# Peptides against a protein of PDB entry 3T7K: the designs that were tried, part 26

Target 1, 248 residues: chain A of PDB entry 3T7K
Amino acid sequence: KAEKILARFNELPNYDLKAVCTGCFHDGFNEVDIEILNQLGIKIFDNIKETDKLNCIFAPKILRTEKFLKSLSFEPLKFALKPEFIIDLLKQIHSKKDKLSQININLFDYEINGINESIISKTKLPTKVFERANIRCINLVNDIPGGVDTIGSVLKAHGIEKINVLRSKKCTFEDIIPNDVSKQENGGIFKYVLIVTKASQVKKFTKLINDRDKNETILIVEWNWCVESIFHLNVDFTSKKNVLYQKK

## One batch from the design tools (peptide; aimed at target 1 K67)

Design b2_p16_5_s4 (made by RFdiffusion4, then SolubleMPNN; from b2_p16_5, 5 letters changed)
Fold by OpenDDE base, seed 5:
Structure b2_p16_5_s4 (fold): chain B 248 residues (1-248), chain A 16 residues (1-16)
Amino acid sequence: as target 1 above (248 residues)
Amino acid sequence: SKEEEEKELEKLFSKG
């Protein structure tokens, strides 16, 4: 059926998209439309897998969903597109207008607002955002909204190698892991990095660390610190925004 | 639904 529908076009574009969707197309696509999209070089996946070499995300806007945050870790993210790209494309293809010899839809007309070339270009870097920031090992409280698995998965996608989950009410100093990074010449390295949810945790962890390892560097942040770092694909250590405690 | 799940995740991530 898809072949018959596409036969009216002399040439078919190859968009070369390997995409996931978030905040759109919740009902998916019918078999014919999937086949059509495939013939145009558009493959839509349900989940993010590294092996699929995803290069595109469809979303109506910037979202804080797992898929959207992870899409910024694609290598590279080539396109961040509004769902209207697919909608308009399929509409044009299904159109009964006999005289359409070509599909005329430009990807650049459907860019997600706020995802600019500067962001896209950073996804071509050989390193991940937290890797560049010398954050390899972090401590994450177990009561974080969204769950440690989801949050952890996002953080790992962006270069954090080890996530230590802290049982905030029961943890001791011995449960806190150091950020094991070699001293690099040009970057502040925090020995202890923690993501917490409330002020009581800040008080607890600062006391535990300072009592046992008095002279070490500590960074305690909220989840929004990570989100902003991801959206900018850069960690700004000069900003106090979303930083709950910092000891240099 | 997948839509509801994504909306919930978005809300959770915005509250953190």
Scores: peptide ipSAE 0.034, ipTM 0.722, DockQ to the pose 0.809
OpenDDE base, seeds 1, 2, 3, 4: peptide ipSAE 0.033, 0.034, 0.033, 0.033; ipTM 0.721, 0.721, 0.718, 0.720

Design b2_p16_6 (made by RFdiffusion4)
Pose (drawn by RFdiffusion4):
Structure b2_p16_6 (pose): chain A 234 residues (1-94, 102-181, 189-248), chain P 16 residues (1-16)
Amino acid sequence: KAEKILARFNELPNYDLKAVCTGCFHDGFNEVDIEILNQLGIKIFDNIKETDKLNCIFAPKILRTEKFLKSLSFEPLKFALKPEFIIDLLKQIHQININLFDYEINGINESIISKTKLPTKVFERANIRCINLVNDIPGGVDTIGSVLKAHGIEKINVLRSKKCTFEDIIPNDVIFKYVLIVTKASQVKKFTKLINDRDKNETILIVEWNWCVESIFHLNVDFTSKKNVLYQKK
Amino acid sequence: SDYEFPESSEDFIPDP
């Protein structure tokens, strides 16, 4: 059936996209539209799996979704495209000349896309390997944890902020000895006291979640930035 | 499911 629709074309391009959509196409399209996309070398997965080697993201803009943040750890991310690409493409299908250049997500330029080819992850480059994360983090620890691990963090230690003792705190073994992601000023006081009491001479970095998000959008941890840094001892 | 994280108090500024 989709072949009939496509039989009217002399030649079909191979867009070679393995993509997820975020902020768009939240189920699929109709079955015909889907089979057409595959015939054009466009495959859209429901969720991100490391072994599918996704290279593309469809999104109306830069978004803070788990999918968008994880797309910045594709190996490599080749295309970050507005949904209008698929829309214009299917509109024409129903010769094919829709191109991969008229549909960039504004704010995601080549300099950022290119960093996804780097042989390291953003937090791996920053020597942030093992972190502590408060249990009450917005988005929940499973998701925020998945995003951070997709960006080079190997160990996520979750702290029940009200209950945890110093012994629960894991060092950042790879440089900050202790890295914590927190929500409340009430947590900054508790943690600096605990660590200062028990490991006075060591280094600490305490940041908000937004510090990690900015680092991911820039694919760079800027240690000279005070933005979203709640406490540091270096 | 795809989760959207709360917005920051300041808008993100992309690199040039």

Design b2_p16_6_s1 (made by RFdiffusion4, then SolubleMPNN; from b2_p16_6, 8 letters changed)
Fold by OpenDDE base, seed 2:
Structure b2_p16_6_s1 (fold): chain B 248 residues (1-248), chain A 16 residues (1-16)
Amino acid sequence: as target 1 above (248 residues)
Amino acid sequence: MDVEFPEGEEEFVPPE
């Protein structure tokens, strides 16, 4: 069916999109539309797998979903597009009225607001955002909203190698892992990096670390610090936003 | 539905 629908066009674009969707297309696509999109070089996946070499995200806006956050770790993210791209594309293809010999839809007209070329360009870097920030090993409290698996998966996509889950009520100093990074001369390397949810956890962990390892550097942040770092594809160590405790 | 974490309408202000 798709071939017959597309036969009216003299030339078909190849968009070369390997995409996931978030915050849109919850009901998926019908079989004909999937086939049409495939003929145009648009392949939509249900889930993110590293093997699929995904390069595109469809979303109505910037979202704090697992899929959106992970899309910023694609190598590269070529396009972050509004769902209207697919809607308008399919509408044009199904339209019998337009004697259009060609599909005239430009990907750049459908960019997600706030995902500009500066962000896209950073996804072409050989390193991940937290890797560039010298954050490889973190401690994560077990009561984090969204769950340690989801949060951990996002963080790993962005260059965190090791996530240590802390049981906030029962943890001791020995349960806290150091951020094992080779000392670069000019980089603010934090020996202990922690993501916490409560002020009581800040007090507990700062005490445990300072009592046993008094001279070491500590960074305690909330999840929003990670989200902002991902959205910017840069860690700003000068900002105190979402930083609960910092010891240099 | 993909869940946002944390759930919140904080408008992402793109960096200038």
Scores: peptide ipSAE 0.033, ipTM 0.603, DockQ to the pose 0.581
OpenDDE base, seeds 1, 3, 4, 5: peptide ipSAE 0.032, 0.032, 0.029, 0.029; ipTM 0.598, 0.599, 0.585, 0.569

Design b2_p16_6_s2 (made by RFdiffusion4, then SolubleMPNN; from b2_p16_6, 8 letters changed)
Fold by OpenDDE base, seed 2:
Structure b2_p16_6_s2 (fold): chain B 248 residues (1-248), chain A 16 residues (1-16)
Amino acid sequence: as target 1 above (248 residues)
Amino acid sequence: MDVEFPEGKEPFVPEE
């Protein structure tokens, strides 16, 4: 069926999109539309797998979803597009009125607001955002909203190698892992990096670390610090936003 | 439906 629908066009674009969707297309696509999209070089996947070499995200806006956050770790993320791209594309293809010999839809007209070329360009870097920030090993409290597995998976996609889960009520100093990074001369390397949910955890962990390792650097942040770092594909160590405790 | 992670509360600056 798709071939017969597309036969009215003299030339078909190849968009070369391997995409996931978030916050849109909850009901999926019908078989004909999937086939049409495939003929146009648009393949939509249900889930993110590293093997699929995903390069695109469809979303109505910047979202704090696992898929959206992980899409910024694609190598590269070529396009972050509004769902209207697919809607308008399929509408044009199904339209019998337009004697259009060609599909005239520009991907750049459908960019997600706030995902500009500056963000896209950073996804072409050989390193991940937290890797560039010298954050490889972190401590994560077990009561984190969204769960340690999901949060951990997002953080790993962005260059965190090791996530240590802390049982906030029972943990001791020995349960806290150091951020094992080679000292670069000019980089603010934090020996202890922690993601916490409560002020009581800040007080507990700062005490445990300072009592046993008084001279070491500590960074305690909330989840929003990670999210903002991902959305910008940059860690701003000058910002106190979402930082609960910092010791240089 | 993909769940959005909650927006964090305002940064708790510990009073000195």
Scores: peptide ipSAE 0.046, ipTM 0.591, DockQ to the pose 0.246
OpenDDE base, seeds 1, 3, 4, 5: peptide ipSAE 0.045, 0.044, 0.042, 0.046; ipTM 0.591, 0.596, 0.501, 0.592; seed 4 fails the geometry check

Design b2_p16_6_s3 (made by RFdiffusion4, then SolubleMPNN; from b2_p16_6, 7 letters changed)
Fold by OpenDDE base, seed 1:
Structure b2_p16_6_s3 (fold): chain B 248 residues (1-248), chain A 16 residues (1-16)
Amino acid sequence: as target 1 above (248 residues)
Amino acid sequence: MDVEFPEPEEEFVPLP
């Protein structure tokens, strides 16, 4: 059926998209439209897997969804596109009115607002954002909204190797893991990195660490610190935004 | 502390 629909075009573009959708297309696509998109070099996946070599995201805007945050870890993210690209493409293909000899849809007309070439270029870097920031091992409180699995999965996609889940009510100093990064002479390496949700946790963890390891560096942040770092594909250690406690 | 967490999937309504 798709072949018969596409046979009216003399030449078909190959968009070379391996995409996920977020905040759009919840009902998916019908089998004919999936096949049409496949013939145009557009493959849509339900979930993110590293093996699929995803290079595109469809979203109406910048979102804080797991898929959107992980899309900024693609190697590279080639395109971040509005869903209108697919909508207009399928409308043009299903249209009977115009003897269009060619599909005339440009990917660049459908860029997501705020995902610029500066962000896209950083996805071509050989390292992940937290790897570049010398953050390898973190502590995450178990009572974080969204769940430790979702948040942990996003953080791992961005170069955090080890996530230690802290039982906030029961944890001791021995439950807190160090960030085992080789001392770079010029890099603000924090020995203890923690993501917390409450001011009481800041008081608890700062006390536990300072009572047992008084001279060590500590970074305690909100989840928003991680999100801002992901959206910029850069960690700004000069900013106090979303930093709850810092000891250099 | 206005902590924003991962957003759920939202329904996309195409602009008219």
Scores: peptide ipSAE 0.161, ipTM 0.732, DockQ to the pose 0.114
OpenDDE base, seeds 2, 3, 4, 5: peptide ipSAE 0.113, 0.051, 0.143, 0.143; ipTM 0.710, 0.605, 0.727, 0.722; seed 2 fails the geometry check

Design b2_p16_6_s4 (made by RFdiffusion4, then SolubleMPNN; from b2_p16_6, 6 letters changed)
Fold by OpenDDE base, seed 5:
Structure b2_p16_6_s4 (fold): chain B 248 residues (1-248), chain A 16 residues (1-16)
Amino acid sequence: as target 1 above (248 residues)
Amino acid sequence: MDVEFPESEEPFVPPP
């Protein structure tokens, strides 16, 4: 059916999109529209898998979703597009009135506000954002909103190799893992990196670490510190925003 | 449905 619909066009674009959607297309697409999109080189996936070599995200705006945060880890993210791209494309293709011999839709007209070329260019870097920041091993409290698996999956997509889950009420110093980074390439390595949800956890972990390892470097942040670092594809260690405790 | 992570509305209260 899609072939018959597309046969009115002399030439079909190949957009070369391997995409996920977030905050849009909750009802999905009908079989004909999926076939149309596939013939235009647009493949939409339900979930992020590394093997799929995803290069595109569809979203109405910058979102704090797992899919959006992970899309900034794509290698590279080629396009971050508004859903209107697909909507307008399908409308043009289904239009009986348009004697258009060609599909005239430019991807660049549908860019997500705030995902500029500078952000896109950073996704071409050979390293991930937390890898560049010398953050390899982190401690994550078990009561984190969104759950440790989801948060952990986002952090891993951005170069954190090891996530230690802390039972905030029962943990001891021995449960806290060091950030084992041997390479002193670019500035101060924090020996202990922790993501926490509450001020009481800051007091607990700072006491546990300082009582047992008094001279070590500590970074305690909230989840928003990670989100801001991902959205910028850069860790700013000069910012105090979302930093709950820092000892250099 | 993709869950959005809330923005922390809690102002940074520096430890005393």
Scores: peptide ipSAE 0.094, ipTM 0.647, DockQ to the pose 0.239
OpenDDE base, seeds 1, 2, 3, 4: peptide ipSAE 0.089, 0.091, 0.089, 0.050; ipTM 0.645, 0.646, 0.647, 0.551

Design b2_p16_7 (made by RFdiffusion4)
Pose (drawn by RFdiffusion4):
Structure b2_p16_7 (pose): chain A 234 residues (1-94, 102-181, 189-248), chain P 16 residues (1-16)
Amino acid sequence: KAEKILARFNELPNYDLKAVCTGCFHDGFNEVDIEILNQLGIKIFDNIKETDKLNCIFAPKILRTEKFLKSLSFEPLKFALKPEFIIDLLKQIHQININLFDYEINGINESIISKTKLPTKVFERANIRCINLVNDIPGGVDTIGSVLKAHGIEKINVLRSKKCTFEDIIPNDVIFKYVLIVTKASQVKKFTKLINDRDKNETILIVEWNWCVESIFHLNVDFTSKKNVLYQKK
Amino acid sequence: SPIEEALNSNESIFDP
């Protein structure tokens, strides 16, 4: 059936996209539209799996979804495209000349896309390996944790902020000895006291979640930035 | 910039 639709075309391009969509196409398309995309070398996965080697993301704009943030750890991310690409493509299908250059997500330029080829992850480059994360983090620890691990963090230690003692705090073994991601000023006081009481001379970095998000969008941890840094001892 | 706009957004980390 989709072959009939495509039998009208002398030659089909191979777009060679392995993509997820975020902020768009939240199920699929109709079956015909899907089979057409595969015939054009475009495959859209429901979720991100490290072994599918996704290279593309469809999104209307830069988004703070798990999918968009994780797409910045593709190896490499080759295309970040507006959904209008698939739309214009299927419109034409129903010769093919829709191109991969007229549909960039505004704000995701080549300089950033290219950093996904780097042999390191953004937090790995920043020597942020093991972190503590408060249990009450918005988005929940499982998701935030998955995003941070996708960006080079190896150990996520979750702290029940009200209950945790110093012994629950894991060092950042790879440089900040202790790295915590927190929600409340109430948590900054508790943690600086606990660590200062028990490990006075050591280094601490306490940041908001937004610090990690900015680092991912830039694919760079800027340690000279005070934005979203709640406490640091270096 | 679009990045600053995203950073200052109240977007969910979850897709619907």

Design b2_p16_7_s1 (made by RFdiffusion4, then SolubleMPNN; from b2_p16_7 with P2E E4D F14Y)
Fold by OpenDDE base, seed 5:
Structure b2_p16_7_s1 (fold): chain B 248 residues (1-248), chain A 16 residues (1-16)
Amino acid sequence: as target 1 above (248 residues)
Amino acid sequence: SEIDEALNSNESIYDP
């Protein structure tokens, strides 16, 4: 069926997109449309797998979904596109009125607002955002909204190697892992990095650490600190936004 | 900014 529909075009573009969708196309695509998209070099995947070498995200806008956040870890993210790209493309292809010899849809016209070339260019860097920030090991409270698995998966996609889950009510100092990063000359390394949800956790963890290791560096942040860092593909250690406690 | 809008969003981390 797809071949018959596409036969009216003399030349087919190859968009070379390996994409996931977030905040759009919840009902998926019919089989014919998937075949059409595939013939145009557009492959849509249900889930993010490293082996698929994904290079594209479809979303109506910047979102804080797992898929969107992870898309910023693609190597590289080539395109962040609005769903209207697919909608208009399929509409043109299915149109009986237009004796179009060629498909006339430019993917550059469908860029997600706020995902600029500066952000895209950072996805070409050989390192991940938290790797560049010297954050390899973090402590994550178990009561984090979204769950430790999802949050952890996003953080790992962005270069965090170890995620230690802290049971907020029962944890001791011994349960807190250090951020085991070799002192590079040019970067403030925090020995303890924690993502927490409540002020009571800040008080608890600061006490535990300071009572046992008084001279160590501590960074305690909210999840939004991570999200903002991901959106910018940069950690700004000068910002106090979403930082709950910092000891340098 | 679109980033600020996203940061202030109450959307779920999961797709519906």
Scores: peptide ipSAE 0.496, ipTM 0.943, DockQ to the pose 0.917
OpenDDE base, seeds 1, 2, 3, 4: peptide ipSAE 0.495, 0.495, 0.493, 0.494; ipTM 0.943, 0.943, 0.942, 0.942

Design b2_p16_7_s2 (made by RFdiffusion4, then SolubleMPNN; from b2_p16_7 with P2A E4D F14Y)
Fold by OpenDDE base, seed 4:
Structure b2_p16_7_s2 (fold): chain B 248 residues (1-248), chain A 16 residues (1-16)
Amino acid sequence: as target 1 above (248 residues)
Amino acid sequence: SAIDEALNSNESIYDP
């Protein structure tokens, strides 16, 4: 059926998109439209798997969903597109009136606001954002909104190797893991990196660490610190935004 | 900015 619909076009574009959707297309696509999209080199997946070599995200705007955050870890992310790309494309294809010899939809017209070429270009880097920031091992409180598994999965996608989950009420100093990274000459390495949700946790963990491991470097942040770092694909250690405690 | 809007949103990390 899709072939018959597409037969009216002399040339079909190959968009070469392997995509996931977030904040859009909740009802999915019908079989004909999926087939049409496939013939145009657009494959939409339900979930992110490394084996699928995803290169595109569809979303109405910048979102803090797992899929959106993970899309910025794609190697590379080629396109971050509004759902209107698919909508307009399918609309044009299903239109009987326009004897269009060609599909005239440009991907660049549908870029998500705020995901610029500078961000896209960083997805071509050989390292992940937290890897570049010398953050490989983190401590995560167990009461984090979204859950430790989802948050942890996002962080791992962005280069964090080890996630230690802390039971905030019961944890001791021995439960806190160091960020085991080799000292690079020019980079501030924090020995202890923690993601927390409450001011009481900051007080607790700073005390535990400072009492037992004096003069060590500590970074305690909110989840939004991670999200912002992901959105920019850069960690700004000069910013105090979403930093609850730091000791250099 | 679009990033700031996203940071300030109460959006779930999960797709609905």
Scores: peptide ipSAE 0.505, ipTM 0.940, DockQ to the pose 0.921
OpenDDE base, seeds 1, 2, 3, 5: peptide ipSAE 0.493, 0.505, 0.493, 0.486; ipTM 0.939, 0.940, 0.938, 0.935

Design b2_p16_7_s3 (made by RFdiffusion4, then SolubleMPNN; from b2_p16_7 with P2A F14Y)
Fold by OpenDDE base, seed 2:
Structure b2_p16_7_s3 (fold): chain B 248 residues (1-248), chain A 16 residues (1-16)
Amino acid sequence: as target 1 above (248 residues)
Amino acid sequence: SAIEEALNSNESIYDP
């Protein structure tokens, strides 16, 4: 059926998209439309798997969903597109009135606001954002909204190698892991990096660390610090935004 | 900015 629909076009574009969707297309696509999209080189996946070599995200805007955050870790993310790309494409293809011999839809016209070429270009870097920031091992409190598994998965996608989950009420100093990064000459390395949810945790962890490992560097942040770093694909250590405690 | 709007959003980390 899709072949018959597409036969009216002399030439078909190959968009070469391997995509996931977030915040759109909750009902999925019908079989014919999926086949049409496949013929145009657009493959939509339900979940993110590294083996699929995903290069595209569909979303109405910048979102803080797991899928959106992970899409910024694609190697590279080629396109971040509004769902209107698919909608307009399918509309044009299904249109009987359009004497259009060619599909004339440009991907660049459907870019998500705020995902610019600068952000896209950073996804071509050989390193991940937290790797570049010398953050490889972090401590994560167990009461984090969204759950440690989801949050941890996002962080790992962006270069965190080890996530230590802290039971906030029961943890001791011995439960806190150091950020084991070889001293690079030019970058401030924090020995202890923690993601927490509340001020009481800041007080607890700062006390535990300072009492047992005096004079070490500590970074305690909120989840939004990580989200912002991901959105920019850059860690700004000069910003105090979403930083709860910092000892350099 | 679109990023700031996203940062201030209360949206779930999961798709609805």
Scores: peptide ipSAE 0.560, ipTM 0.950, DockQ to the pose 0.922
OpenDDE base, seeds 1, 3, 4, 5: peptide ipSAE 0.558, 0.558, 0.560, 0.558; ipTM 0.950, 0.950, 0.950, 0.950

Design b2_p16_7_s4 (made by RFdiffusion4, then SolubleMPNN; from b2_p16_7 with P2E F14Y)
Fold by OpenDDE base, seed 3:
Structure b2_p16_7_s4 (fold): chain B 248 residues (1-248), chain A 16 residues (1-16)
Amino acid sequence: as target 1 above (248 residues)
Amino acid sequence: SEIEEALNSNESIYDP
């Protein structure tokens, strides 16, 4: 069926997209449309796997979903596109207007607002955002919304190597892991990095650390600090946004 | 900004 539909076009574009969708296309695509998209070099995957070499995301806007956040770790992310790209493409292809010799859909017309070339260019860097920020080992509270597995998976995609899950009520100082990064001259290295959800956790962990390791550097942030860092593909240590406690 | 809007959203980390 797809071949018959596409036979009316003299030339077919090859978009070379390996994509996931977030916040759109929840019902998926029918078999014919999947085949059409495949013939145009558009492959849509249900889940993110490193082996698939994904280079594209479809979303209506910037989202804080796992898929969207992980898409910014693609190597590189070539395109962040609105779902209207697929919608308009399929509409044009299914249109019985005899005179369409070519598919006239430009990918650049469908960019997600706020994902600019500057962000896309950073996905070509050889390092991940948290790696560049000298954050390799973090402590994560177990009561984080979204769950430690999902949050941890996003953080790992962006260069965090080790995630230590803290049981907030039972946690002692010995349960808190240091951020094992060699002192580089120019980078603010925090010995203890923690992601927390509540002010009570800030008080607890700051006390535990300061009582046992009084002169060490501490960074305690909210999840939104990580999200913002991912969206910009840059950690701004000058910003106090979503920073709950900082000791240099 | 679109980033600030996303940060202030109550959207789930999971797709629906």
Scores: peptide ipSAE 0.551, ipTM 0.949, DockQ to the pose 0.908
OpenDDE base, seeds 1, 2, 4, 5: peptide ipSAE 0.549, 0.549, 0.550, 0.550; ipTM 0.949, 0.949, 0.949, 0.949

Design b2_p16_8 (made by RFdiffusion4)
Pose (drawn by RFdiffusion4):
Formats: structure tokens, sequence, C-alpha cells
Structure b2_p16_8 (pose): chain A 234 residues (1-94, 102-181, 189-248), chain P 16 residues (1-16)
């Protein structure tokens, strides 16, 4: 059936996209539209799996979704495209000349896309390997944890902030000895006291979640930035 | 045609 629709074309382009959509196409399209996309070398997965080697993201804009943040750890991310690409493409299908250049997500330029080819992850480059994360983090630890691991963090230690003792805190073994992601000023006080009591001479970095988000959007951890840094001892 | 664009219950921005 989709072949019939496509039989009217002399030649079909191979867009070679393995993509997820975020902020769009939250189920699929109709079955015909889907089979057409595959015939054009466009495959859209429901969720991100490391072994599918996704190279593309469809999104109306830069978004803070798990999908968008994780797309910045594709190996490599080749295309970050507005959903208008698929829309214009299917409109024409129903010769094919829709291109991959008229549909960039504004704010995601080549300089950032290119960093996804780097042989390192953003937090791996920053020597942030093992972190502590408060259990009350917005988005929940499982998701935030998945995003941070997708960006080079190997160990996520979750702290029940009200209950945890110093012994529960894991060092950042790879440089900050202790890295914590927190929500409340009430947590900064408790953690700096605990660590300062028990490991006075060591280094500490305490940041908000937004610090990690900014680092991912820039694919760079800027240690000279005070934005979203709640406490540091270096 | 209509297309589902925007964030929904299964695809939300992660809060600050």
Amino acid sequence: KAEKILARFNELPNYDLKAVCTGCFHDGFNEVDIEILNQLGIKIFDNIKETDKLNCIFAPKILRTEKFLKSLSFEPLKFALKPEFIIDLLKQIHQININLFDYEINGINESIISKTKLPTKVFERANIRCINLVNDIPGGVDTIGSVLKAHGIEKINVLRSKKCTFEDIIPNDVIFKYVLIVTKASQVKKFTKLINDRDKNETILIVEWNWCVESIFHLNVDFTSKKNVLYQKK
Amino acid sequence: KSYDIGLNDNDKELPE
C-alpha cells in the first residue's frame, strides 16, 4: 500500500535517520506514513536504547525532556530537527526534495552537535564520576539518574536527605572529592557540616540540578560559573 | 492532517 504511494516516484532518498521524537508525535503516525518513512531510511524509536545508535532528534525546540537531554549523548548526534521536516516530507509524498538543512532546532548549532563526536562524555570530561543525589530531586532519581549516567556519570548514590549520615556519602573517585546534587538550602547546611566534621581538608561541590542541565546543553562543565553552584570548597 | 505537537503527560520537561 505504501509501496503504491511510493511507486509514483522515480527514486527515493535515503535520509538515514534513527530518531526519537520529544515534544512531538507522541504515539506514531498512521501505518502508511510509518511504512513510507522506513522506505526513506527514517526510523523512529519509542525510547532511547544505547544499541540502536540513534543519530537524530525531532523536537519543536530545545527541551528539558529526558529524551532531549539524552539525545545530546548520541554517538554521534547528527541531526536535531524540527517536526516540520517529517510534516513537509509526508505532505510532498502524498520528486522528493525535502532537505535536512531547512529545519534546525534553533539554538542547537554545529558547534554543540559536533561535541557529541568527542570520545568522552561531558561529565566524564569534567572528572565528575560518582555523585550523590538527594532523593527528593524533581523528576525523581530514576530519570535524573538515567540522564546523568547517559552523560558519563558511573555511580549515582541516592541520599535520603533527612536520614543520611556521613557514611552514606560516596566520594567522587576518578578534582572534587565530594559532589552532591541538592534541592534545598536545608541540605547544603547538613552536608557541609557532615563532611567538614569528618573529612575537613577535602573538596566539595554542591550544585542544583539546573547546573547539570546547563552543562549538558553546552556539552561543557564550566567550573568558573557560579550559576547554580550552591557551595564549593576547592 | 493533524500532528501531535507539544508536551504531554508522558513527555514532560524535567523540572528545575

